# Ledger of designs, part 32: peptides against a protein of PDB entry 5B16

Target 1, 136 residues: chain A of PDB entry 5B16
Amino acid sequence: TPSRINHNERLEFLGDAVVEFLTSVHLYYLFPSLEEGGLATYRTAIVQNQHLAMLAKKLELDRFMLYAHGPDLCRESDLRHAMANCFEALIGAVYLEGSLEEAKQLFGRLLFNDPDLREVWLNYPLHPLQLQEPNT
Target 2, 136 residues: chain A of PDB entry 5B16 as posed
Amino acid sequence: TPSRINHNERLEFLGDAVVEFLTSVHLYYLFPSLEEGGLATYRTAIVQNQHLAMLAKKLELDRFMLYAHGPDLCRESDLRHAMANCFQALIGAVYLEGSLEEAKQLFGRLLFNDPDLREVWLNYPLHPLQLQEPNT

## One batch from the design tools (peptide; aimed at target 1 L27 T44 I46)

Design b2_p23_5_s3 (made by RFdiffusion4, then SolubleMPNN; from b2_p23_5, 15 letters changed)
Fold by OpenDDE base, seed 5:
Structure b2_p23_5_s3 (fold): chain B 136 residues (1-136), chain A 23 residues (1-23)
Amino acid sequence: as target 1 above (136 residues)
Amino acid sequence: DELKRIEELAEELRRLSETYVPR
């Protein structure tokens, strides 16, 4: 229904910002000596539709999308795009109904299969000089 | 080794970047 679509689009809008923000913050603190270009490259890789679609597949959103929109998603590229949007909406919903922390945890869990890397991503060590910077 | 893990993470992100942001 139009109402559901509108709601999903709004959640997607919010989720896009949350994913962007979380990614930026984590990269910023994890790599204090990395220049902006490097940070931006990593962020682009993480937040672009193709990657988010891969993360969405871990949640089996592909099955959901095919169930709900199968005829319109016959192309793999279309499916990936839709999955990415759906993933953003999901993150937006988690943030909206839960918290930024919950969104962070979910995103981090999906981002890395390796638990050690996941731990570092979620609980990165702070450089002493970073303690002097605002928590943004 | 925390430093080692950060390095591993960096490598993973590098690979990810090569995959999704090819030059």
Scores: peptide ipSAE 0.504, ipTM 0.899, DockQ to the pose 0.027
OpenDDE base, seeds 1, 2, 3, 4: peptide ipSAE 0.298, 0.495, 0.498, 0.483; ipTM 0.813, 0.897, 0.893, 0.893

Design b2_p23_6 (made by RFdiffusion4; failed a check: a repeat of another design)
Pose (drawn by RFdiffusion4):
Structure b2_p23_6 (pose): chain A 136 residues (1-136), chain P 23 residues (1-23)
Amino acid sequence: as target 2 above (136 residues)
Amino acid sequence: EEEEKLERIQEFLDELVEEKEEE
């Protein structure tokens, strides 16, 4: 009778929705002209596990992760995938303890390497229907 | 300058889409 609640699969399950939300909202507001097709395309291009793993390496998560040796089979696939999932667990935990804005700042800073692109991603404009009318 | 940054963000996202299609 093993304990499955001691994993990061809980914070991964939360992080999945967290990352999905951040990508959806940012890709929504930063492109008020783009339809659902491009939005889903960019979103599915970003939430990809390989991309999330390479993005996870920027945090050196492979050095701080509790990845144990398997029975015999242990390729790069298990390691990178573990990084991908553990990253969602990390941002889920940051979303939980810290505010949602801290998840926005984390994922935003981790996405674009150029600091000049982060200023746009983090500071998304209002909706065009809100832009025309300042008050109401 | 803001429009140029938006163009760069779009180009970078397009590169991610191309890399995904290649895989």

Design b2_p23_6_s1 (made by RFdiffusion4, then SolubleMPNN; from b2_p23_6, 11 letters changed)
Fold by OpenDDE base, seed 3:
Structure b2_p23_6_s1 (fold): chain B 136 residues (1-136), chain A 23 residues (1-23)
Amino acid sequence: as target 1 above (136 residues)
Amino acid sequence: KREELLEKIREYLDSLVEEARAA
């Protein structure tokens, strides 16, 4: 039987993939003229620890982490890394227990406080050229 | 309106890129 820590690490592994996948898909559709390098740059920026930690703070995961692991999180960078990992585990759990759609909705709500920006991110109309793509 | 919103999204993403470079 795996430890609780091992279970969280597995969820983090899954969540990392889900976050990157969702990010990739939305960037691809929102910026049809952006080259691969630009897409990759934005993806990296979105999934960086400090950004995911910021998203995690909206769910008050900072309070959770300090409550559960305070002595091990004396450094700000350690807390940020832990929050990012916890956020990924949460997304992984949402995907695992729910669906990709639910993970997408949660992620989008956290990415943008502005409802108009959120709507554009979540509800992107297909570009005419994207309709010509085999897998779109 | 949509184009303006896309620009705002891009600006946000650009700011994240700068944060990553500064880290």
Scores: peptide ipSAE 0.701, ipTM 0.951, DockQ to the pose 0.882
OpenDDE base, seeds 1, 2, 4, 5: peptide ipSAE 0.698, 0.698, 0.698, 0.696; ipTM 0.951, 0.951, 0.951, 0.950

Design b2_p23_6_s2 (made by RFdiffusion4, then SolubleMPNN; from b2_p23_6, 13 letters changed)
Fold by OpenDDE base, seed 4:
Structure b2_p23_6_s2 (fold): chain B 136 residues (1-136), chain A 23 residues (1-23)
Amino acid sequence: as target 1 above (136 residues)
Amino acid sequence: RRERLLERLRARLDELVAELQAA
């Protein structure tokens, strides 16, 4: 239904912000000596559609998308874009129905297959100067 | 140990950057 589509788009909107925020926060705390340009480079890589589609594939959203929307997703680029949007909607839904913490945990589990890297990503210490930041 | 893990993490991110910039 149109309302469901609109709701999904709204979830994408929310999820996009959540993914962006979580990525920014984690990078900021993990790399206190990294300049803004480096932080931005990593963030761009993490949140761009190509990568989010990779994460979506780990959840087999590609199978879901092909099942639900196959006729419209014959081109790989279309599928990738749709998968990225769907991933954002999923994160948005997790945040909406759960919490930012739950979204963080899910996102972190998908970002890295290496459990040690997951641990480092998810459990970052606050740098002394970062403790003074207002928007975290 | 944490410093080593941070290095590995950054290396993984560098790989991701390279991969996605090449695509």
Scores: peptide ipSAE 0.685, ipTM 0.948, DockQ to the pose 0.927
OpenDDE base, seeds 1, 2, 3, 5: peptide ipSAE 0.676, 0.681, 0.677, 0.676; ipTM 0.946, 0.947, 0.945, 0.946; seed 3 fails the geometry check

Design b2_p23_6_s3 (made by RFdiffusion4, then SolubleMPNN; from b2_p23_6, 12 letters changed)
Fold by OpenDDE base, seed 1:
Structure b2_p23_6_s3 (fold): chain B 136 residues (1-136), chain A 23 residues (1-23)
Amino acid sequence: as target 1 above (136 residues)
Amino acid sequence: KREELLKKIKEYLDQLVKELQEQ
């Protein structure tokens, strides 16, 4: 039986993939004329530790981290990294125990506080050249 | 309205890119 740490690391692994996948899909559809380099740059920016930590803060994961790991997180960068990992684990868990749709909805809600922006992110009209893509 | 919303999303993403490049 894996330890809690190992289990969380596995969830982080899964969550990282889910976050990157969702990010990639939404960027691909939202910006049909953006070249690969631009898409990759936006993806990297969305999934960077600092940003994921910000999203994690919306879920009060910072309080959780300080409660659970306080002394080891005295540096801002350490806390940020830990929060990002925790966020990934959370998304991984949501995907694992729920669905990709649930992970998508949660991620979208955290990305955009503005409901109009969230709607565009989550429910993008397909570009004519994208109509042949898998229903994702 | 969609165009305006897309612009705002892009602005958000551009800000994230700036943050990325500052690290």
Scores: peptide ipSAE 0.705, ipTM 0.954, DockQ to the pose 0.855
OpenDDE base, seeds 2, 3, 4, 5: peptide ipSAE 0.700, 0.704, 0.702, 0.700; ipTM 0.953, 0.954, 0.953, 0.953

Design b2_p23_6_s4 (made by RFdiffusion4, then SolubleMPNN; from b2_p23_6, 13 letters changed)
Fold by OpenDDE base, seed 3:
Structure b2_p23_6_s4 (fold): chain B 136 residues (1-136), chain A 23 residues (1-23)
Amino acid sequence: as target 1 above (136 residues)
Amino acid sequence: KRKELLEKIKAYLDELVKEQQAA
């Protein structure tokens, strides 16, 4: 039987893929004229540790991490990395136990505090050129 | 309004890119 740490690492692995996928899909639809390089740049920026850690802070994961693993998180960079990993594990768990839709909603809610921006991110209308794509 | 909102999203993403480059 795997340890709890091993289980969290597996969830992190899954969550990393989910976050990457969701980010890719939304960027693709939001920026129909942006080239692959630009899309990749934005994706990398969204999924970077310091950004995911910022999102994690909205869930008070910083308090959780310090409480659970304080002695191992003396450096800010270590805390940030741990928070990012924990965030990925959380998204992985939401996907695993819930659905991709639930993961999408949670991720979008954390990305934008502004409800108008959130709506644009989550509810993107299809661009006319996107309607011509065989796979949307 | 949508155009304005997209610009705000883009601005946010651009800031993240700057942070990534500085890290």
Scores: peptide ipSAE 0.693, ipTM 0.950, DockQ to the pose 0.851
OpenDDE base, seeds 1, 2, 4, 5: peptide ipSAE 0.693, 0.692, 0.693, 0.689; ipTM 0.950, 0.950, 0.950, 0.950

Design b2_p23_7 (made by RFdiffusion4; failed a check: a repeat of another design)
Pose (drawn by RFdiffusion4):
Structure b2_p23_7 (pose): chain A 136 residues (1-136), chain P 23 residues (1-23)
Amino acid sequence: as target 2 above (136 residues)
Amino acid sequence: EEEEKLERIQEFLDELVEEKEEE
């Protein structure tokens, strides 16, 4: 009778929705002209596990992760995939303890390497229907 | 400067889409 609640699969399950939300909202507001197709395309291009793993390496998660040796089979696939999942667990935890804005800042800072692109991603404009009318 | 940053973000996102399609 093993304990499955001691994993990060909980915070991964949360982080999945967290990353999905951040990508959806940012890709929504930063492109008020783009339809659902491009939005889903960019979103699915970002939430990809390989991309999330390479993005996770920027936090050196491979050095701080509790990845144990398997029975015999232990390729790069298990390691990178573990980084991908553990990253979602991390941003899920940051979303939980810290505010949602801290998850926005984390994922936003981790996405673009150029600091000049981060200022746009983090500071998304209002909706065009809100832009025309300042008050109501 | 803002429009140039948006163009660069779009190009970078297009590169991610191309990398995904190549895989």

Design b2_p23_7_s1 (made by RFdiffusion4, then SolubleMPNN; from b2_p23_7, 11 letters changed)
Fold by OpenDDE base, seed 1:
Structure b2_p23_7_s1 (fold): chain B 136 residues (1-136), chain A 23 residues (1-23)
Amino acid sequence: as target 1 above (136 residues)
Amino acid sequence: KREELLKKIKEYLDKLVEELKRE
């Protein structure tokens, strides 16, 4: 059997892809007139370590990290990176054990505390120019 | 209402972009 470390790394790999995918899809639909560069910039901003770490903090993963890995996390940047990885692993696990929809709901819930903003993010109306695209 | 919400989402994203640039 693979080590716990390898397992987590694999989950991080999967979670990274899921986060990237979900982010891409929602940005694509929310901003139908935004060019690729703008979409990519927003995507990068959403998935940056400090942001994912902030989302992770909402799940109290910071406490978990300090409990489990405190001695190795002396710098804030190290903690952010570790929390971001942990967040990716979590999303990966949710996707793997649950579904993409569950990952989507969790991610959206964490992105926006405001339920109205969350609703727009999660349940966007399709733009007329996007009707030819699959409804994800 | 939706337009206002989209504006707020954009503002949030713009803030994240600024954070990214400071990283």
Scores: peptide ipSAE 0.694, ipTM 0.949, DockQ to the pose 0.853
OpenDDE base, seeds 2, 3, 4, 5: peptide ipSAE 0.692, 0.693, 0.691, 0.687; ipTM 0.949, 0.949, 0.948, 0.948

Design b2_p23_7_s2 (made by RFdiffusion4, then SolubleMPNN; from b2_p23_7, 13 letters changed)
Fold by OpenDDE base, seed 1:
Structure b2_p23_7_s2 (fold): chain B 136 residues (1-136), chain A 23 residues (1-23)
Amino acid sequence: as target 1 above (136 residues)
Amino acid sequence: RLEELRARIKAYLDQLVAELEAA
């Protein structure tokens, strides 16, 4: 029986992989003509602490973190790192207790507030009826 | 329409890359 911290770290480990996987898959299909270097760069940008922390803020994790760990998170960079880790743990938990689909949906909802962009992101690869549209 | 939306996503990603490079 792992401690709460150990369990959270394990969830973070899992969530990190899930986020990277989902990001990779969607980028791969969304940009079929983009070279590996470009795909990798976009992936890195999506999963950077600053961005994940921004996504975490939409879940009000900042309030939680400051309430629980305020004295240890005085620096903005520390807060961002902690929020990013917490976000990964949350995605890991959603995958673990739910499904990859649920994790994908949550991640997509957080990535894009614009419903049109969200739909494009989430619907790749394209449905056969959508393949007649340009994908490059 | 799809190309437009893809372009908007790309623009967002390019912004994130810029932030990454500035960090």
Scores: peptide ipSAE 0.684, ipTM 0.948, DockQ to the pose 0.869
OpenDDE base, seeds 2, 3, 4, 5: peptide ipSAE 0.677, 0.684, 0.679, 0.681; ipTM 0.947, 0.948, 0.946, 0.948; seeds 3, 5 fail the geometry check

Design b2_p23_7_s3 (made by RFdiffusion4, then SolubleMPNN; from b2_p23_7, 12 letters changed)
Fold by OpenDDE base, seed 1:
Structure b2_p23_7_s3 (fold): chain B 136 residues (1-136), chain A 23 residues (1-23)
Amino acid sequence: as target 1 above (136 residues)
Amino acid sequence: KLEELLKKIKEFLDQLVKELQAQ
């Protein structure tokens, strides 16, 4: 049986890809006229450690981190990084044991507190030209 | 309306970009 640390890092690796994939897909559909550079900028902003750490707080992962690692995470930047990693591992686990749809729903719920914005993000309207593109 | 919601999403993302650039 792999160590918990190794397993968590593997889940983080998977979750990182899932978060970036989901983000990319939604941005692609939401902004059909935005060039690649702009899409990439928004993606980077969404997946930055500070933002993912904020999402992690909504799941009370900060309490978990303080309980499990308190003195090892005395620096705020270290805590943010660890929380972001833990968040990605969680998303990875949801994808692995659930589905991409479940990961999508969870990420969307955390990304937007406003239910109307969340609904638009999750159920993005398709531009007429996007109907010719492969569905996601 | 949808256009207003999309505008709000963009504003939200722009704010995240500002946070990123502040690092």
Scores: peptide ipSAE 0.694, ipTM 0.952, DockQ to the pose 0.873
OpenDDE base, seeds 2, 3, 4, 5: peptide ipSAE 0.689, 0.689, 0.688, 0.690; ipTM 0.950, 0.950, 0.950, 0.951

Design b2_p23_7_s4 (made by RFdiffusion4, then SolubleMPNN; from b2_p23_7, 10 letters changed)
Fold by OpenDDE base, seed 4:
Formats: structure tokens, C-alpha cells, sequence
Structure b2_p23_7_s4 (fold): chain B 136 residues (1-136), chain A 23 residues (1-23)
């Protein structure tokens, strides 16, 4: 329905911002000596449709998408794009109904299967030059 | 070792960057 489509698009809009924000914050803290260009490059790579679709697959959103839109998503690129959008909408919903922390935890769990890497990503120490920055 | 873990994260990110460039 148009209403549901609009709702999903709105959630996607919000989720896109949340994903980019979380990604930016964590990259900023993890790589205090990395220049803006490098940070931006990593951010772009993390939030690219292909990667977000992979994260979505971990949530079995691929099965959902194929069930709901299989005939319209014959191309892998189309499926990836749709899955990425759905993933963003999900993150948006988690943020909206829950909290930024919950979105952060979910995103981190999906980003890294390795718990040690996940911990480093999620629990970064504050750098002396970053003491004035918010901790998210 | 935190530095080793950071290195692995960086390697992971570099792989993602490569994927982005190839896409």
C-alpha cells in the first residue's frame, strides 16, 4: 500500500542517517590519525549497497525479499539495492522505537562476526584529542 | 593485542573499499 511504502521510505531515510552517523563516529574514534579522505572512503565502503545487503542477509532479509518481490528482483544488483534499503529501514525502526545504542549494538553485531573485532569496534577508548566528542 | 585487532579491522575495511571500487 502507498502508506506502507511511504512508511518504509521514511524509515529508510532515518536509517540511512543513523548508519552513516554510527559509522562515522566509530571510524573517527578508531582512526584518530586518519585524514578525512580516508575516513570518508571507509565510510562509503561500509555503507555501500553491496555491504549493507550482506548485513541484511545475516538477518535473513533476503528470504523475505525473495518471497515478497522475487519476480521483480531477478538481477542481483536489484536485490542488493532492495536489501540495502530494507536494512536501512530496519535500522531506522530500531532507532525510532528503541535507541541509538540498540541500533549501534545491532549494527556492530552484524558488521563483525569475530567477537574480538566487534568489541574493539563497539568499545573504543577515547583518544586524548577526542575528549570533547560525544560517546556513542 | 589491541593493535593487532585494529590492524585486522583496517584490513577488513580495505577489503570493503576494494569491493566498492569494483562495483
Amino acid sequence: as target 1 above (136 residues)
Amino acid sequence: KREELLKKIKEFLEELVKEQEEA
Scores: peptide ipSAE 0.682, ipTM 0.946, DockQ to the pose 0.869
OpenDDE base, seeds 1, 2, 3, 5: peptide ipSAE 0.681, 0.680, 0.682, 0.677; ipTM 0.945, 0.945, 0.945, 0.945

Design b2_p23_8 (made by RFdiffusion4)
Pose (drawn by RFdiffusion4):
Structure b2_p23_8 (pose): chain A 136 residues (1-136), chain P 23 residues (1-23)
Amino acid sequence: as target 2 above (136 residues)
Amino acid sequence: ELLERVQEELDKLVEEHEEAEEE
């Protein structure tokens, strides 16, 4: 009778929705002209596990992760995938303890390497229907 | 100009995603 609640699969399950939300909202507001197709395309291109793993490496998660040696089979696939999942668990925990804005800042800073692109991603404009009318 | 650069970087990510799907 093992304990499955001691994993990061909980915070991964949360982080999945967290990353999905951040990508969805940012890709929504930064492109008020783009339809659902491009939005889903960019989103699915970002939430990809390989991309999330390479993005996770920027936090050196491979050095701080509790990855144990397997029975015999232990390729790069298990390690990178573990990084990918553990990253979602991390951003899920940041979303939980810290505010949602801290998840926005974390994922936003981790996405674009150029600091000049982060200022746009983090500071998304209002909706066009809100832009025309300042008050109501 | 910065928004165009964000779109270009996102297009690169889409290309890398399509290439990974082909593999």

Design b2_p23_8_s1 (made by RFdiffusion4, then SolubleMPNN; from b2_p23_8, 10 letters changed)
Fold by OpenDDE base, seed 1:
Structure b2_p23_8_s1 (fold): chain B 136 residues (1-136), chain A 23 residues (1-23)
Amino acid sequence: as target 1 above (136 residues)
Amino acid sequence: SLLEKLREYLDELVEEYRELQEE
């Protein structure tokens, strides 16, 4: 329905901002000596449609898209864009119905399959001494 | 270090992004 589409688009709008914000904050603290251009480059890579679509695939949103919108997704690029938008809507919903912390945790968990990298992303600089441990 | 590994991972993402933009 038009109402559902409008609602989803609003969630995408919110989710886009949340993803951008979380990415920016983490990069800012993780790389205190990196200039704005470098930060922006990493942010762009993280939030671009191809990457968000990959994150969406981890949640099997591709199956959802095929089920719900299969006939409208004829090109791979269209699927990527749709999945990225769906991912944004999901993050937006998590933020809206839950909290920024929940969105942060979900996003961080999906960003990295490597648990060590996930730990660094989610907890630095709150626990900077953990990065100084010999076996880390 | 883990931070270095993270940066390497991000560098790879940047390259993937650039490759996609060139297609």
Scores: peptide ipSAE 0.635, ipTM 0.928, DockQ to the pose 0.866
OpenDDE base, seeds 2, 3, 4, 5: peptide ipSAE 0.634, 0.628, 0.627, 0.631; ipTM 0.929, 0.926, 0.926, 0.928

Design b2_p23_8_s2 (made by RFdiffusion4, then SolubleMPNN; from b2_p23_8, 14 letters changed)
Fold by OpenDDE base, seed 1:
Structure b2_p23_8_s2 (fold): chain B 136 residues (1-136), chain A 23 residues (1-23)
Amino acid sequence: as target 1 above (136 residues)
Amino acid sequence: SLLERLRAYLDQLVADYQALLAE
């Protein structure tokens, strides 16, 4: 039986992949004319630690982290990194114990405070050319 | 449009990230 830390690290590993996958899929459909470089640039900005830490703060993970690990997280950069990792672990857990759909919904809700942008992200219309692709 | 607003939001995220890397 893995330790709590080991289990959390494994969940982080899984969550990292889920976040990247969801981000990639949504960007791909939302921007059908955007070249790979642009898609990759947006993905990097979305999944980088500073941004994920901001999303984690919406879940009040900062308060949890300071309570549990305060002495080790005196630096703001350390706290942000830990929060990003914890966020990935949470997404991993939601995927593992729930579903990809639940992970998608949670991630989308956190990405945007604007409900209109959230709606576009979560419920994007397929481009006509994408609808014509046999493998999609 | 909503898509343009979304694009602008993402562009800002990119700018913020690039600024962070430049520090």
Scores: peptide ipSAE 0.672, ipTM 0.945, DockQ to the pose 0.866
OpenDDE base, seeds 2, 3, 4, 5: peptide ipSAE 0.671, 0.669, 0.664, 0.671; ipTM 0.945, 0.944, 0.942, 0.945

## One batch from the design tools (peptide; aimed at target 1 H51)

Design b2_p24_1 (made by RFdiffusion4)
Pose (drawn by RFdiffusion4):
Structure b2_p24_1 (pose): chain A 136 residues (1-136), chain P 24 residues (1-24)
Amino acid sequence: as target 2 above (136 residues)
Amino acid sequence: LHELREELLEKVTELEEERREEFE
């Protein structure tokens, strides 16, 4: 009778929705002209596990992760995938303890390497229907 | 944790619906 609640699968399950939300909102407001197709395309291109793993390496998560040696089979696939999942667990935890804005800042800073692109991603404009009318 | 996850996914669904209405 093993304990499955001691994993990061909980914070991964939360992080999945967190990352999905952040990507959806940012890709939504930064492109008020783009339809659902491009939005889903960019989103699915970002939430990809390989991309999330390479993005996770920027946090050196491979050095701080509790990855144990498997029975015999242990390829790069298990390691990178573990990084991908553990990253979602991390951003889920940041979303939980810290505010949502801290998840926005984390994922935003981790996405674009150029600091000049981050200022746009993090500071998304209001909706066009809100832009025309300042008050109501 | 499940409630937080559902709340975030509801907000994504609302945004998708709003964007579909704009192109209809």

Design b2_p24_1_s1 (made by RFdiffusion4, then SolubleMPNN; from b2_p24_1, 9 letters changed)
Fold by OpenDDE base, seed 3:
Structure b2_p24_1_s1 (fold): chain B 136 residues (1-136), chain A 24 residues (1-24)
Amino acid sequence: as target 1 above (136 residues)
Amino acid sequence: IEELAEELREKVARLREERRRRFE
């Protein structure tokens, strides 16, 4: 159904922006003395399809993708690309139906398995909305 | 991403040290 495909693509579009935004904001505040080139390099590393696919794998989206789209995913590279897109759509959906904070939390929790790294990423800086929505 | 992780580890260490200094 074109409607379903369109919806997923729209969510992917939104999720792409959210991931990009969250990544940018966190890097900006975490590394106040890092030049644009360095920030951009880190951002690229985080948001590139290969990395997002890795995050997607943590959510077992690979299993989902193979079940739903197996015939179209004959190559591993195709699967990675699809997983990255699916991950973006997921983040988009979380943002849309939840909040930016919830998207931030999900994304940050997946970025780092190390508790210390996760903590510093998620809590430095404090997002402005956290002051307004402490329970989110 | 690995380089980022290393930088963050350093950041964590610095933040902890700063916190320690504030309470001593």
Scores: peptide ipSAE 0.334, ipTM 0.807, DockQ to the pose 0.030
OpenDDE base, seeds 1, 2, 4, 5: peptide ipSAE 0.311, 0.319, 0.306, 0.326; ipTM 0.799, 0.801, 0.794, 0.808

Design b2_p24_1_s2 (made by RFdiffusion4, then SolubleMPNN; from b2_p24_1, 12 letters changed)
Fold by OpenDDE base, seed 2:
Structure b2_p24_1_s2 (fold): chain B 136 residues (1-136), chain A 24 residues (1-24)
Amino acid sequence: as target 1 above (136 residues)
Amino acid sequence: LEELARRLREEVAQLREERRAQFA
C-alpha cells in the first residue's frame, strides 16, 4: 500500500494532466484562429505554479498547508509550489472519484470570478461528445 | 492572464452580438 505522500503525488501527477488537458481543449476551441504559440502562451499562464497557487488560495488550501506543514514551508516560493501541487492533487482526486466534467466545472469556477468569463470558458462550443458529458 | 481575459471579454462581446443578431 502506497504511503499517503505517494498517493498524493500520484494524484498530483494525474491532476497535472487533467489541468493541462482541460486548459488545452478550452483554449483550442475558444480561439480557433490563434496560432500554437499564442495557445501555448495562454496555457502556460494558466497552469504555471504561481497561478495554480492562487487558485488553491481561493479554496483556502494555504490554511491546510500551513496547519499540516507550516515548518516545512518557511519560504513563500515553497508554499506556492506546494499549493500548486496540492491543487493538482485535488483536481486529480475530483477527476478520479468524480468525473472529468466535475473537474472541468471546479477548475472553470476557480479560473474566473467574472460570471461572463466563466460562462464563455465553460460553455463555449467544444467537441460534441464533450458537450454531452454533463447529460450522462 | 490579462491578455487572456481581454480576449475572453472580446469573445463574450461577440457572442452577445451574435445573440442579438439572431433576434433582430
Scores: peptide ipSAE 0.302, ipTM 0.765, DockQ to the pose 0.029
OpenDDE base, seeds 1, 3, 4, 5: peptide ipSAE 0.262, 0.283, 0.269, 0.301; ipTM 0.748, 0.758, 0.748, 0.768

Design b2_p24_1_s3 (made by RFdiffusion4, then SolubleMPNN; from b2_p24_1, 10 letters changed)
Fold by OpenDDE base, seed 3:
Structure b2_p24_1_s3 (fold): chain B 136 residues (1-136), chain A 24 residues (1-24)
Amino acid sequence: as target 1 above (136 residues)
Amino acid sequence: IEKLAEELRKKVAELEKERRERFA
C-alpha cells in the first residue's frame, strides 16, 4: 500500500540521520586528534549500505525481507540494499518510538561482537547532554 | 571496520591504563 511505503521511507530517512549522527558523535569523542578526513573515513565504513546490511542480518532482517519482498529481491545486491534501508527504518523507529539512547544501544550492540569494543564504543565519555539522554 | 576495531582496541587499552592509574 502506498501509505505504508511512504511511512517506511520516512522512517528510513530519519534512521539514516540517526545512524549518521550517532556514528559521528562517537567517532568525534573517541578520536579527538583525528582529522576530519579520518573521521569521515570511519563514518563511511560504518554507515555504508554493505555494512548496515551486515548489521541487519544479525537481526535476521534478511528473513523478513525475503518473506515480505522476496519476489522483488532477485539479486543479493538488491537484498543487501533493501536490508540496509530496512535497518535504517528500524533505527528510525526505535528513535521515534523510544529514545536516542535506545537507538544508540541497539546500534552499538550490533556494531561490535567483541564486548570490549562494545564497551568503549558505548561508554566512552561523551558530551554531558548526550550522557543525560533519556534511555526510555 | 577492521581498522576501526583496531583503533578501538587501542582505546580500550588506554582506558584500562587510566583506570589503573586512578585506582593504583
Scores: peptide ipSAE 0.295, ipTM 0.781, DockQ to the pose 0.030
OpenDDE base, seeds 1, 2, 4, 5: peptide ipSAE 0.234, 0.286, 0.329, 0.233; ipTM 0.700, 0.770, 0.817, 0.701; seed 4 fails the geometry check

